# Peptides against a protein of PDB entry 6GMG, part 5

Target 1, 331 residues: chain A of PDB entry 6GMG
Amino acid sequence: DSDDRVTPPAEPLDRMPDPYRPSYGRAETVVNNYIRKWQQVYSHRDGRKQQMTEEQREWLSYGCVGVTWVNSGQYPTNRLAFASFDEDRFKNELKNGRPRSGETRAEFEGRVAKESFDEEKGFQRAREVASVMNRALENAHDESAYLDNLKKELANGNDALRNEDARSPFYSALRNTPSFKERNGGNHDPSRMKAVIYSKHFWSGQDRSSSADKRKYGDPDAFRPAPGTGLVDMSRDRNIPRSPTSPGEGFVNFDYGWFGAQTEADADKTVWTHGNHYHAPNGSLGAMHVYESKFRNWSEGYSDFDRGAYVITFIPKSWNTAPDKVKQGWP

## One batch from the design tools (peptide; aimed at target 1 L285)

Design b1_p11_2_s2 (made by RFdiffusion4, then SolubleMPNN; from b1_p11_2, 7 letters changed)
Fold by OpenDDE base, seed 4:
Structure b1_p11_2_s2 (fold): chain B 331 residues (1-331), chain A 11 residues (1-11)
Amino acid sequence: as target 1 above (331 residues)
Amino acid sequence: SLLSTANIEPP
């Protein structure tokens, strides 16, 4: 694929952002201006502003995933993912519902499955787990102490995650985080790390061995959260887009939204940062734009996707890419 | 493989 992607140029450290454009509850700007904001607000390491490095600018240039990448410090692995699925609603709608006029059975089932996911509850579950993990990280100076604390916290809350295997992504997530091992990061000290959240929208019908109908309309059984834990097995997510249902129709592979570690209790007031596409200022796609969306705008998603997952990862506390409060737009 | 993305623009 002739990737006409271009790395955005460096921005002076002291350059202030131009105002964002408000649109339908979102704030929008071009990627270069986001870099300016990022340097002013999110770049701080140990309390000092940093210019976005060439490597970070390159990561960012990948689009929606780039926003999550630059802020989390690693390409998303999506291993510790949460969602909420209403099984009773799903069964009831399948039993008592009817296809719409012109809707195939497969289309109906796919739609009902999509509608049976609750994005807000999925997000809340991830926040709950992140909170537990943050408590476990506190005053833990080695991985063993962290894991012990985590198990204790889960036991106290009677959380089903306490029954997960030691090799589960839930327990291995911290040790598999590169920044945890970095000298200027966690330095193998869990107490220097904090849990953060991002979200991924993707297509369920990715199995090439499945029916064409599932690829077109969704696989109702794919990427459901495990009961009790809310964990989603993301191992089968290969970034395969939805299959066209009509000639000339095309769908994109995924969308990523960065939340970080905001403390706003009202989900509707939380801010999600995401990009529209890879940066191609000289190509047909044009320059990358960055959006800061409220949860309502983010969780709405697109017809390209029928799944939403909320993923936990970790960053050093010394980074300011996940502040307690995020202000939408500029100023 | 690391993938670049082309998403639809939010309204």
Scores: peptide ipSAE 0.048, ipTM 0.784, DockQ to the pose 0.144
OpenDDE base, seeds 1, 2, 3, 5: peptide ipSAE 0.040, 0.046, 0.043, 0.044; ipTM 0.777, 0.783, 0.788, 0.779

Design b1_p11_2_s3 (made by RFdiffusion4, then SolubleMPNN; from b1_p11_2, 6 letters changed)
Fold by OpenDDE base, seed 3:
Structure b1_p11_2_s3 (fold): chain B 331 residues (1-331), chain A 11 residues (1-11)
Amino acid sequence: as target 1 above (331 residues)
Amino acid sequence: SLLSNSNITPP
């Protein structure tokens, strides 16, 4: 899918970014210019700015997922994912609603399911859980202490996550984070780590054994969050795009947006960083562009996708890829 | 193998 992908060249550490281009509430720039911004703003390790390494530039070149990859330090596994689904709305609309003119029953059901997800509530749930995790991390110097703190926090809040199995992605996420184990990262000390958030948009109708209609119009029952926890089972997400409904139609496999650990309380003011496609300056797609979007712009998604998940992972506190405040664009 | 995304340009 990326045979013509190219690694962006290195940018001098002291090179300042060119101004971003504003577009429909977004700030846009070419990937090379984002690297310049990243080096000035996000590259800091232990308070010192760093040149983006060749490896990091290689990761970034993968497109939207590359933005999340370079900032999180690992390719997204999407194991700890949250969403919000309004079951009552879904049932009521199916019962009382009707297909639009020219809309098939399958298309109607898929649309109703998509519309029954609440992106804002899903994001809020992820932020809530991340906050709980961060409190649990703060005073924990080993994994056992972290887990004990986490359980205590959940019990105090009467959170259904307290009932999750010990092998659940919720409890295993930290230990499965490579940077947690790295000497220059967490060094197995939870208090050196912090929870961060990114979002993934994807297609629900990925089951090849299901009906063609589900692959074309969505699977209304797929990738729903558990009611009490908000956890989404992402095990069936195989990055399969929506099936074409007409000749010549094609859909994209996924979209990723990086949020990090912004403290802005107003969801609408949060900034999400994402890429349009893999970097192919000499190919048909052209150079990769990076977008910094407000939540409204990000959460709108595309017709390519009918699911959104908000995923929690961890990075070392010594990294500055997830600052408390993110400024859109440049300057 | 790790996957990249194809063109998903905002309007």
Scores: peptide ipSAE 0.180, ipTM 0.861, DockQ to the pose 0.145
OpenDDE base, seeds 1, 2, 4, 5: peptide ipSAE 0.099, 0.101, 0.097, 0.056; ipTM 0.834, 0.831, 0.833, 0.823

Design b1_p11_2_s4 (made by RFdiffusion4, then SolubleMPNN; from b1_p11_2, 8 letters changed)
Fold by OpenDDE base, seed 4:
Structure b1_p11_2_s4 (fold): chain B 331 residues (1-331), chain A 11 residues (1-11)
Amino acid sequence: as target 1 above (331 residues)
Amino acid sequence: PLKSKANIKPP
């Protein structure tokens, strides 16, 4: 089935998008039309519109991950991930709650664990950290200055991230960003970079050595954020989908949503850009569609997933893939 | 109710 993937053709730089279609509170369009919008709105490098390159179109063709890939400039590494988990809620629901009719104990525990994650608080934490990072970047002309600024900001806020190891994904994320090292990117100048956010939905029950019940209904103990920091260890995420609970049932490996660096204070008004599947116009899946969803629509997720993480990465300030304001749809 | 998803990681 992966053999049916096709790279969308080039779109003329001056071609305007067709109107997006409303779809259950989302704006929807075919991938080719998103390329047109992207060229008009997001393609700018140093204030100049750019045609989406063949390489970028190829990245985009991979589906939801492709949207994040083309806008972040790199395939998602997911190293700097945040979430919020209410341990007291989890314990209370396990103690006082009861399985639904026909629900197994494992299914009940998996559901309760899923419901104990707070997507809004997870997103808020990522935004808070991104804001701290952006302040640390603003006047830093080398990595040492950035790290010093970051530590000072964290100390001022009494943030537990100040205690992270110097080699942690938190402190190493900038230096490990390819665009930071590029001459036309950051050129090793932190003040030329900004923090951006994307989200990943995935399945907790990925351990092949675990019980079948955990693979089917979730692992209640997997991918919880560390107390105080909110950091999620993503090292065990191998893009393994949920195991079928019935014959013929199938689940997908992940979903990615691009937020960037929107300044909208109301989380519910933020726009998340994502794709439905890889582009297969001549295959059974058909053409890739791109969706622009409000936070409520994005954070709802699918039954395929029981975890959400909000990930921080960096892009050059000269890129317009993460503007302060994102308008849903077209025009 | 979105279309069926099939998101593939690059090899």
Scores: peptide ipSAE 0.048, ipTM 0.758, DockQ to the pose 0.399
OpenDDE base, seeds 1, 2, 3, 5: peptide ipSAE 0.039, 0.047, 0.036, 0.051; ipTM 0.778, 0.779, 0.753, 0.791; seed 5 fails the geometry check

## One batch from the design tools (peptide; aimed at target 1 F251 D255)

Design b1_p12_1 (made by RFdiffusion4)
Pose (drawn by RFdiffusion4):
Structure b1_p12_1 (pose): chain A 331 residues (1-331), chain P 12 residues (1-12)
Amino acid sequence: as target 1 above (331 residues)
Amino acid sequence: TLADRYRERDAA
């Protein structure tokens, strides 16, 4: 009867996954089967396949956060985040639009702020920034050389990110990555690391001391990207879900999607990996399923979340959790 | 409920 979280059992390294295919842009498989796929195409350490460890299987079993947790080797901090927001559209639709049939002004403002975000440009911004970071660390063998290389390209590119504080989440992103300091990971050598991207969907109205309207309908001023840089201050994100509007209405607090470092230029052809909930086959929610969605399917989101953030972190180059190509389903 | 919401999301 227990809807307790259970860890999926170990899968032998030779066990192949059951076949599955995408339907209308999304593919899904039970977590036990995804572990088999992950071991075949994502588990490589210096080209050597590996079994998903007990610890990794435990991390994965927590739901949508599990895929990102496993692939990055760290629970997501969301410290370095980017998004796109049309300030002109937001200001214009507020002073020119009107609430629809059955909206409070707070609900109208919350929705307009939500629709003013552009997740394609937000992902595109994280893409170009991660590319600058990867070029900066290519031949840099110490952090100082990496930061010099990073600032040089940002200044020459007239990127407002050049003026970020030395201790900001942007410039400290590499040094604050645990695997960067590990002797088996980056070993303090930026050339052994790689920038990767994952996404977080979440709710804007997370201030418990704010009005109920913001908790139920959103805070338009919350989690907006800074101009020029596109950085999103994630420090006030506390994993607080959207408040219900009527009794019985449940919302999920966040969703994580793993992109990695795919080379596909078409943002709509990129695949994003995420789970539906924690693993509980003997319980109410059932077994965890891993979803592989095209970008538009992922960025469609849900009413639970009115904010999207595209996050950059680093993993060692020796890993294979962020390959150049990601294929939906199996084979 | 929250469990129903999960089912709605899966059906989506």
Fold by OpenDDE base, seed 4:
Structure b1_p12_1 (fold): chain B 331 residues (1-331), chain A 12 residues (1-12)
Amino acid sequence: as target 1 above (331 residues)
Amino acid sequence: TLADRYRERDAA
């Protein structure tokens, strides 16, 4: 099936997009039309519009991950991930709740665990951390200055992240960002970079050595954030989908949503850009579509997934892939 | 694998 993937053709730089299709609070369009919008709105390097390159179009063609890929400039590594989990709620529901009619104990526990994650608080934590990082970046002209600033900011806020190891994804994220090192990117100058956010939805029950029930209904203990920091260990996420619970049932491996660096204070008004599947115009899946969803639509997710993480990475400030304001659709 | 980079179903 993956062999049906096709790279969308180039779009003229001056071609304006067609209107998006509104659908249940989302704006939807075919990938070719998103390329047109991207070139008009997000393609700017140093204030100049750019045609989406063949490489970028190829990245985009991979679907939901492609949207994040083309806008962040790198394939998602997901190392600096945040979430929020209500341990008290989880314990209380396990103790005082009961399985629904026909629901197994494993199903019940998996569901309760899923429901104990707070997507809004997870997103808020990522935004908080991104804000701290951006302050640390602002006047830092080398990595040492950035790290010093970051530690000071964390100390001032009494943030548990100040206790992270120097080699942790938190402190190493900037230096491990390719665009930071690029001459036309950060050029090793932190003040030329900014923190951005994307989100990943995935399945908790990925351990092949665990019980079948965990693979089918979720692992209640997997991918929980560390107390205080909110950091999620993503090392065990191998893009393994949920196991079928019935014959013929199948689930998708992940979903990615691009937020960038929007300044909208109301989470419910933020816009998340994502794709439905890889571009296969001549295959069974059809052409790739791109969606611009409100947070409610994004965070709702699908039954394929029981975890959501909000990930921080960095892009050059000279890129316009993460503007302060994102508008749904066109115009 | 390349397959790991794909989402295979319609999100709509």
Scores: peptide ipSAE 0.052, ipTM 0.780, DockQ to the pose 0.146
OpenDDE base, seeds 1, 2, 3, 5: peptide ipSAE 0.046, 0.051, 0.045, 0.052; ipTM 0.788, 0.791, 0.758, 0.794

Design b1_p12_1_s1 (made by RFdiffusion4, then SolubleMPNN; from b1_p12_1, 7 letters changed)
Fold by OpenDDE base, seed 5:
Structure b1_p12_1_s1 (fold): chain B 331 residues (1-331), chain A 12 residues (1-12)
Amino acid sequence: as target 1 above (331 residues)
Amino acid sequence: SFLDRVRELLAS
């Protein structure tokens, strides 16, 4: 029950973390120990280490989304999302493939659609766009200058994003970032901000007016990226979980993974930080645990989800929640 | 809602 959620207590600023536990290629720890690591490594504002505030600890306590929430500074809106879908593979498999033994047609189509998404290419697209945005931010001291730079960069690269409407989340993302407007954040200066990335796993079959089969096995046509841009329309994502396919079966609503702004060129070596569930130390779920996973571990996902999106948002450069290098675990 | 922001247990 969500009523069992508890805000983790404050940790002394000088308290060092206990060692993380290895688990299936991941580094795992309890939420309080992650707070200790966060304070030592990620808490810095303008070079000064900070204690995680009560508000931040409250955000963190929500689980996987809490990790992204604390590090990005805002609850995820998921408006600027990217993915990669192999349309040719999808069409070919539907035409020439067949359901496995015991697999229904709806299950087959849902599975084929899921498998037609390329997580690595989706991630790379987001990184590409983030790089373009960062170049546009570098010497822009007002939003107008940023937008002009962005349009020039896109034109130079012949990127289809140049054709997006001015009201698109792509162009409005910066101005809609609260930390951009904060005096101790961006202070309305784009050059003080940087693009960061997180990922969301979710279920495609969320339309309550659609067939039961789509809700149980996925909607093959839902949440596909637009050709050329890679943008995913996330407006219909309402955090509705997969419908049960058997008695007693239940699925989780979403998963979030924090990447930030790592510069590691090899996707397989990048580290993704995420939580297992909301913090309920006195409840049935128990204490929240935080995982630092390599890309393969993160991108593998769960049967609860058939979509993965890579989302761009912005944080002040003065924050250290998105460093160039992330070390897995502790020490 | 509060529930919309909460993730339940996933297997590791």
Scores: peptide ipSAE 0.043, ipTM 0.777, DockQ to the pose 0.145
OpenDDE base, seeds 1, 2, 3, 4: peptide ipSAE 0.039, 0.044, 0.043, 0.040; ipTM 0.757, 0.778, 0.777, 0.774; seed 2 fails the geometry check

Design b1_p12_1_s2 (made by RFdiffusion4, then SolubleMPNN; from b1_p12_1, 8 letters changed)
Fold by OpenDDE base, seed 1:
Structure b1_p12_1_s2 (fold): chain B 331 residues (1-331), chain A 12 residues (1-12)
Amino acid sequence: as target 1 above (331 residues)
Amino acid sequence: SLLERFERLRAA
């Protein structure tokens, strides 16, 4: 029951967190303790620790999306999303493979499509683009300069993104970022901003006008990245969960994982922060827990989802919600 | 919508 959501109470600024508990390669803690860690590690504005505000605590209380929300400073819009899809593998498996015992054709096609996405390559593409954007931001003091720098960088790398429309999410993402316009944020100065990354897991079969099979087993053609750019059209993602395939079965609408701007070159060593559900300490779901997972744990996902996207947004450089290094758990 | 912001993920 969504009505059971509660905003976690404030934590003293100098309160140290309790140790996290290990859980299948992850570090886990209750949301209140994450707030304590957040204040010690991620809360800094211009190098000064800040107590998590009531507004931020309210955002956080929404669960996995809340973790991304509080750290990015805005509710995810998911407009600038990247993925990697192996078309040759997909075609080959459809042609030469066969359904497993008891698997329908629709189940087979949905599974093959899911398995044709490469999470690591999708993540690497997002990191590549974020790096290009950061270089374009670095010496730009107005949006025009940023856009010019960006186009030059893309041209130098012969990147297909250089052909995107000026109104595309790729070019409009910065101007559409609230913190870019804030006096204590970017103050309309691109060089005061940096690109950050989060990930969303979701279901491909969301079209209510499509077949029941697609809603149950996935739409093999949905949410594929564009060739060359890797951009995913997220406009049809309406947070609709997978349809049940058997009585009593139910699926979750989405999962969000926060990466930020870690510089660890090995994808397997990167840390992804996410929550289990909205905070309902007095309800059936219970208190919200926060997980810090390695990429392997994050990218594995759940059967609830057959798509993953890696999304770029921006935060002020003065924020410490996206540090170069993230350490699992506490201490 | 506000309801879209609520998720019920399983515990890890």
Scores: peptide ipSAE 0.079, ipTM 0.809, DockQ to the pose 0.167
OpenDDE base, seeds 2, 3, 4, 5: peptide ipSAE 0.048, 0.076, 0.078, 0.050; ipTM 0.771, 0.806, 0.805, 0.765

Design b1_p12_1_s3 (made by RFdiffusion4, then SolubleMPNN; from b1_p12_1, 8 letters changed)
Fold by OpenDDE base, seed 2:
Structure b1_p12_1_s3 (fold): chain B 331 residues (1-331), chain A 12 residues (1-12)
Amino acid sequence: as target 1 above (331 residues)
Amino acid sequence: SLLDRFEELRKR
């Protein structure tokens, strides 16, 4: 019940976090303690610690999306999303594979499609693109300069993104970022911004006009990345959860994980920050918990989801919500 | 909708 959501109280700026709890290879803590860590580590604006504002605490209270929200500075629009899909694997498995015992054809196809996505390659594509964007941002003092730089970078790499329309989320993402336009943010200066990454897990079978089987077991054709670019059309993602396959079964609508701008080259060593649910300390769900997971733990996802996308957005360089190094837990 | 912003993930 969304009515049970509560905004976590303010934490003193100088209050140090309590130790995180180890949990199945990840670090876990209650949301209040994450706020303490956030204030010590991620809150810095121009090198100065900031108390998390009431607005930010409210954003955070929404759960997994709240973690991305507070760190990116805006509610995720998911417009610039990347994934990797192995078409050959998919086709070969459909042709040569067989449904498991008790598995329907629709279930088989949905599973094969899910397994044909490569989370690591999707993540790497997003990192590659973010790197290109960051180079284009550097020393660009207006949007035109940024776009020109971006086109040049893409041309040099023979990247298919160079063929995207000027109105594409790829080229329009920066100008559509609120913090880019803010005086204390980018102030319309691209060189004051940097690209950051978060991930969303969601369900493919969201089309209400499609078969019930697709809604239950996945739509094998939905939310595939475009060849060459890796871009995923997220326009049809309406946060519709998987349909129940049995009476009483229920699935959640999405999961979000915050990566930021870590420089760790080994994907397996990167840290992803995410929440379990909206903060409801007096409700049935209980207090919100925040997890800092390694990529393996994050990318595994849940049966609730059969798609993972890696999304690029922008934050001011003056923010420390996306440091180059993220440490799990506390201390 | 505002409701779409709420998730009910549970630790598994």
Scores: peptide ipSAE 0.064, ipTM 0.797, DockQ to the pose 0.114
OpenDDE base, seeds 1, 3, 4, 5: peptide ipSAE 0.053, 0.067, 0.041, 0.053; ipTM 0.794, 0.804, 0.778, 0.794; seeds 1, 3 fail the geometry check

Design b1_p12_1_s4 (made by RFdiffusion4, then SolubleMPNN; from b1_p12_1, 7 letters changed)
Fold by OpenDDE base, seed 2:
Structure b1_p12_1_s4 (fold): chain B 331 residues (1-331), chain A 12 residues (1-12)
Amino acid sequence: as target 1 above (331 residues)
Amino acid sequence: SLLDRFKALRAA
C-alpha cells in the first residue's frame, strides 16, 4: 500500500557510491546509493555539488516517476509527447495477418497496434525537436524571441509543428515550466534553459466507456501520434493500468525513464535512468532500486504497457541533471 | 491522486 512509502535518509555530500550491480545489460543499485551518485554527478548547480534536499528525496521515493521528477525538477505533466506509428504496417498486418492460436481478435489487434509503434523513431523525433528548441533558446532572452526563433527554425525545416496553435503544448511548454520562472533557474531568460527528454510507458486501454477487451488487450486507436508532427495527445492518460486478463493478474500504472540531454548519436548507446517502485524498505515491495539501462533495455518495456512516449521538458542549463554524457553505473 | 504517483513493478 502507498502508506508504507518512506523517504530515503540524507546522504553525506562527499560520500561516494558503492559499485552498481550488472543486471541484464543494465546497472542497478538501491535508491540510497543512487542518491550518493546523484550528489557526485548530477547535483551540481552552477558547477557546485549539492546535497539532495529532503523534498527531492521525497520526490525520488515515488519510484520510476521519482527519478524523472528529481532530475527534471517537476512532476511529469507529459504534455509535449512524441511517438512514431507505422500506419501502413498496422493496416497491412490487420488485413493479412491472423490471430495466433488461442489469441482473441481483440488481443490480436491490440498486439498488432503495439508492434506498429517504433520506439527508436519516436525517440529520434523527440531528439530532433529538442535540438530545434535548443537552437531557438540559445540567443533568446525573452519568450517572444524564443517563439520567433522556434517558428523560423521550423519554417526552415518545413516542419509540421510550425502549424501548431500558439497555445499548444509545443509552444507553451517553456512558459509553463516552473524552473524557467525561478530566479535561480531560467529567471525568465530562455537562453538559460535547455530542452530535455524523458520517456513514459503506459497502457492504451484506459477508457472506462470502451469495451472490456480494449481495457484488457489495448485500444488500437488510442494514443497514436499525429501525422507530420509526431505529437501524441496525452490528455486521456490517467495512469490507469491494464485490466487483468485472468484472476489474480495485476498490472502497474506506468514506467518513466530519464534521458536528459545526452549527445550520444547512437540511440542504442544512450542511457536511461528509472526506478522499479516506490521506496518501501519495511514493506512488502522492499527498498526502491534505480536502474541505468541502455535504450534497448528501456524501450523493451513490460507487458503492462503497450504505449511509449518521449516527452520534452526544460531545465536550467545551470543544473547538471542532464549532462551531455551519462556513464552507466558506478564507478 | 497520491496513488497516481506510485509504481510497483516486479523485480528486474
Scores: peptide ipSAE 0.080, ipTM 0.811, DockQ to the pose 0.116
OpenDDE base, seeds 1, 3, 4, 5: peptide ipSAE 0.049, 0.079, 0.078, 0.079; ipTM 0.777, 0.808, 0.809, 0.807

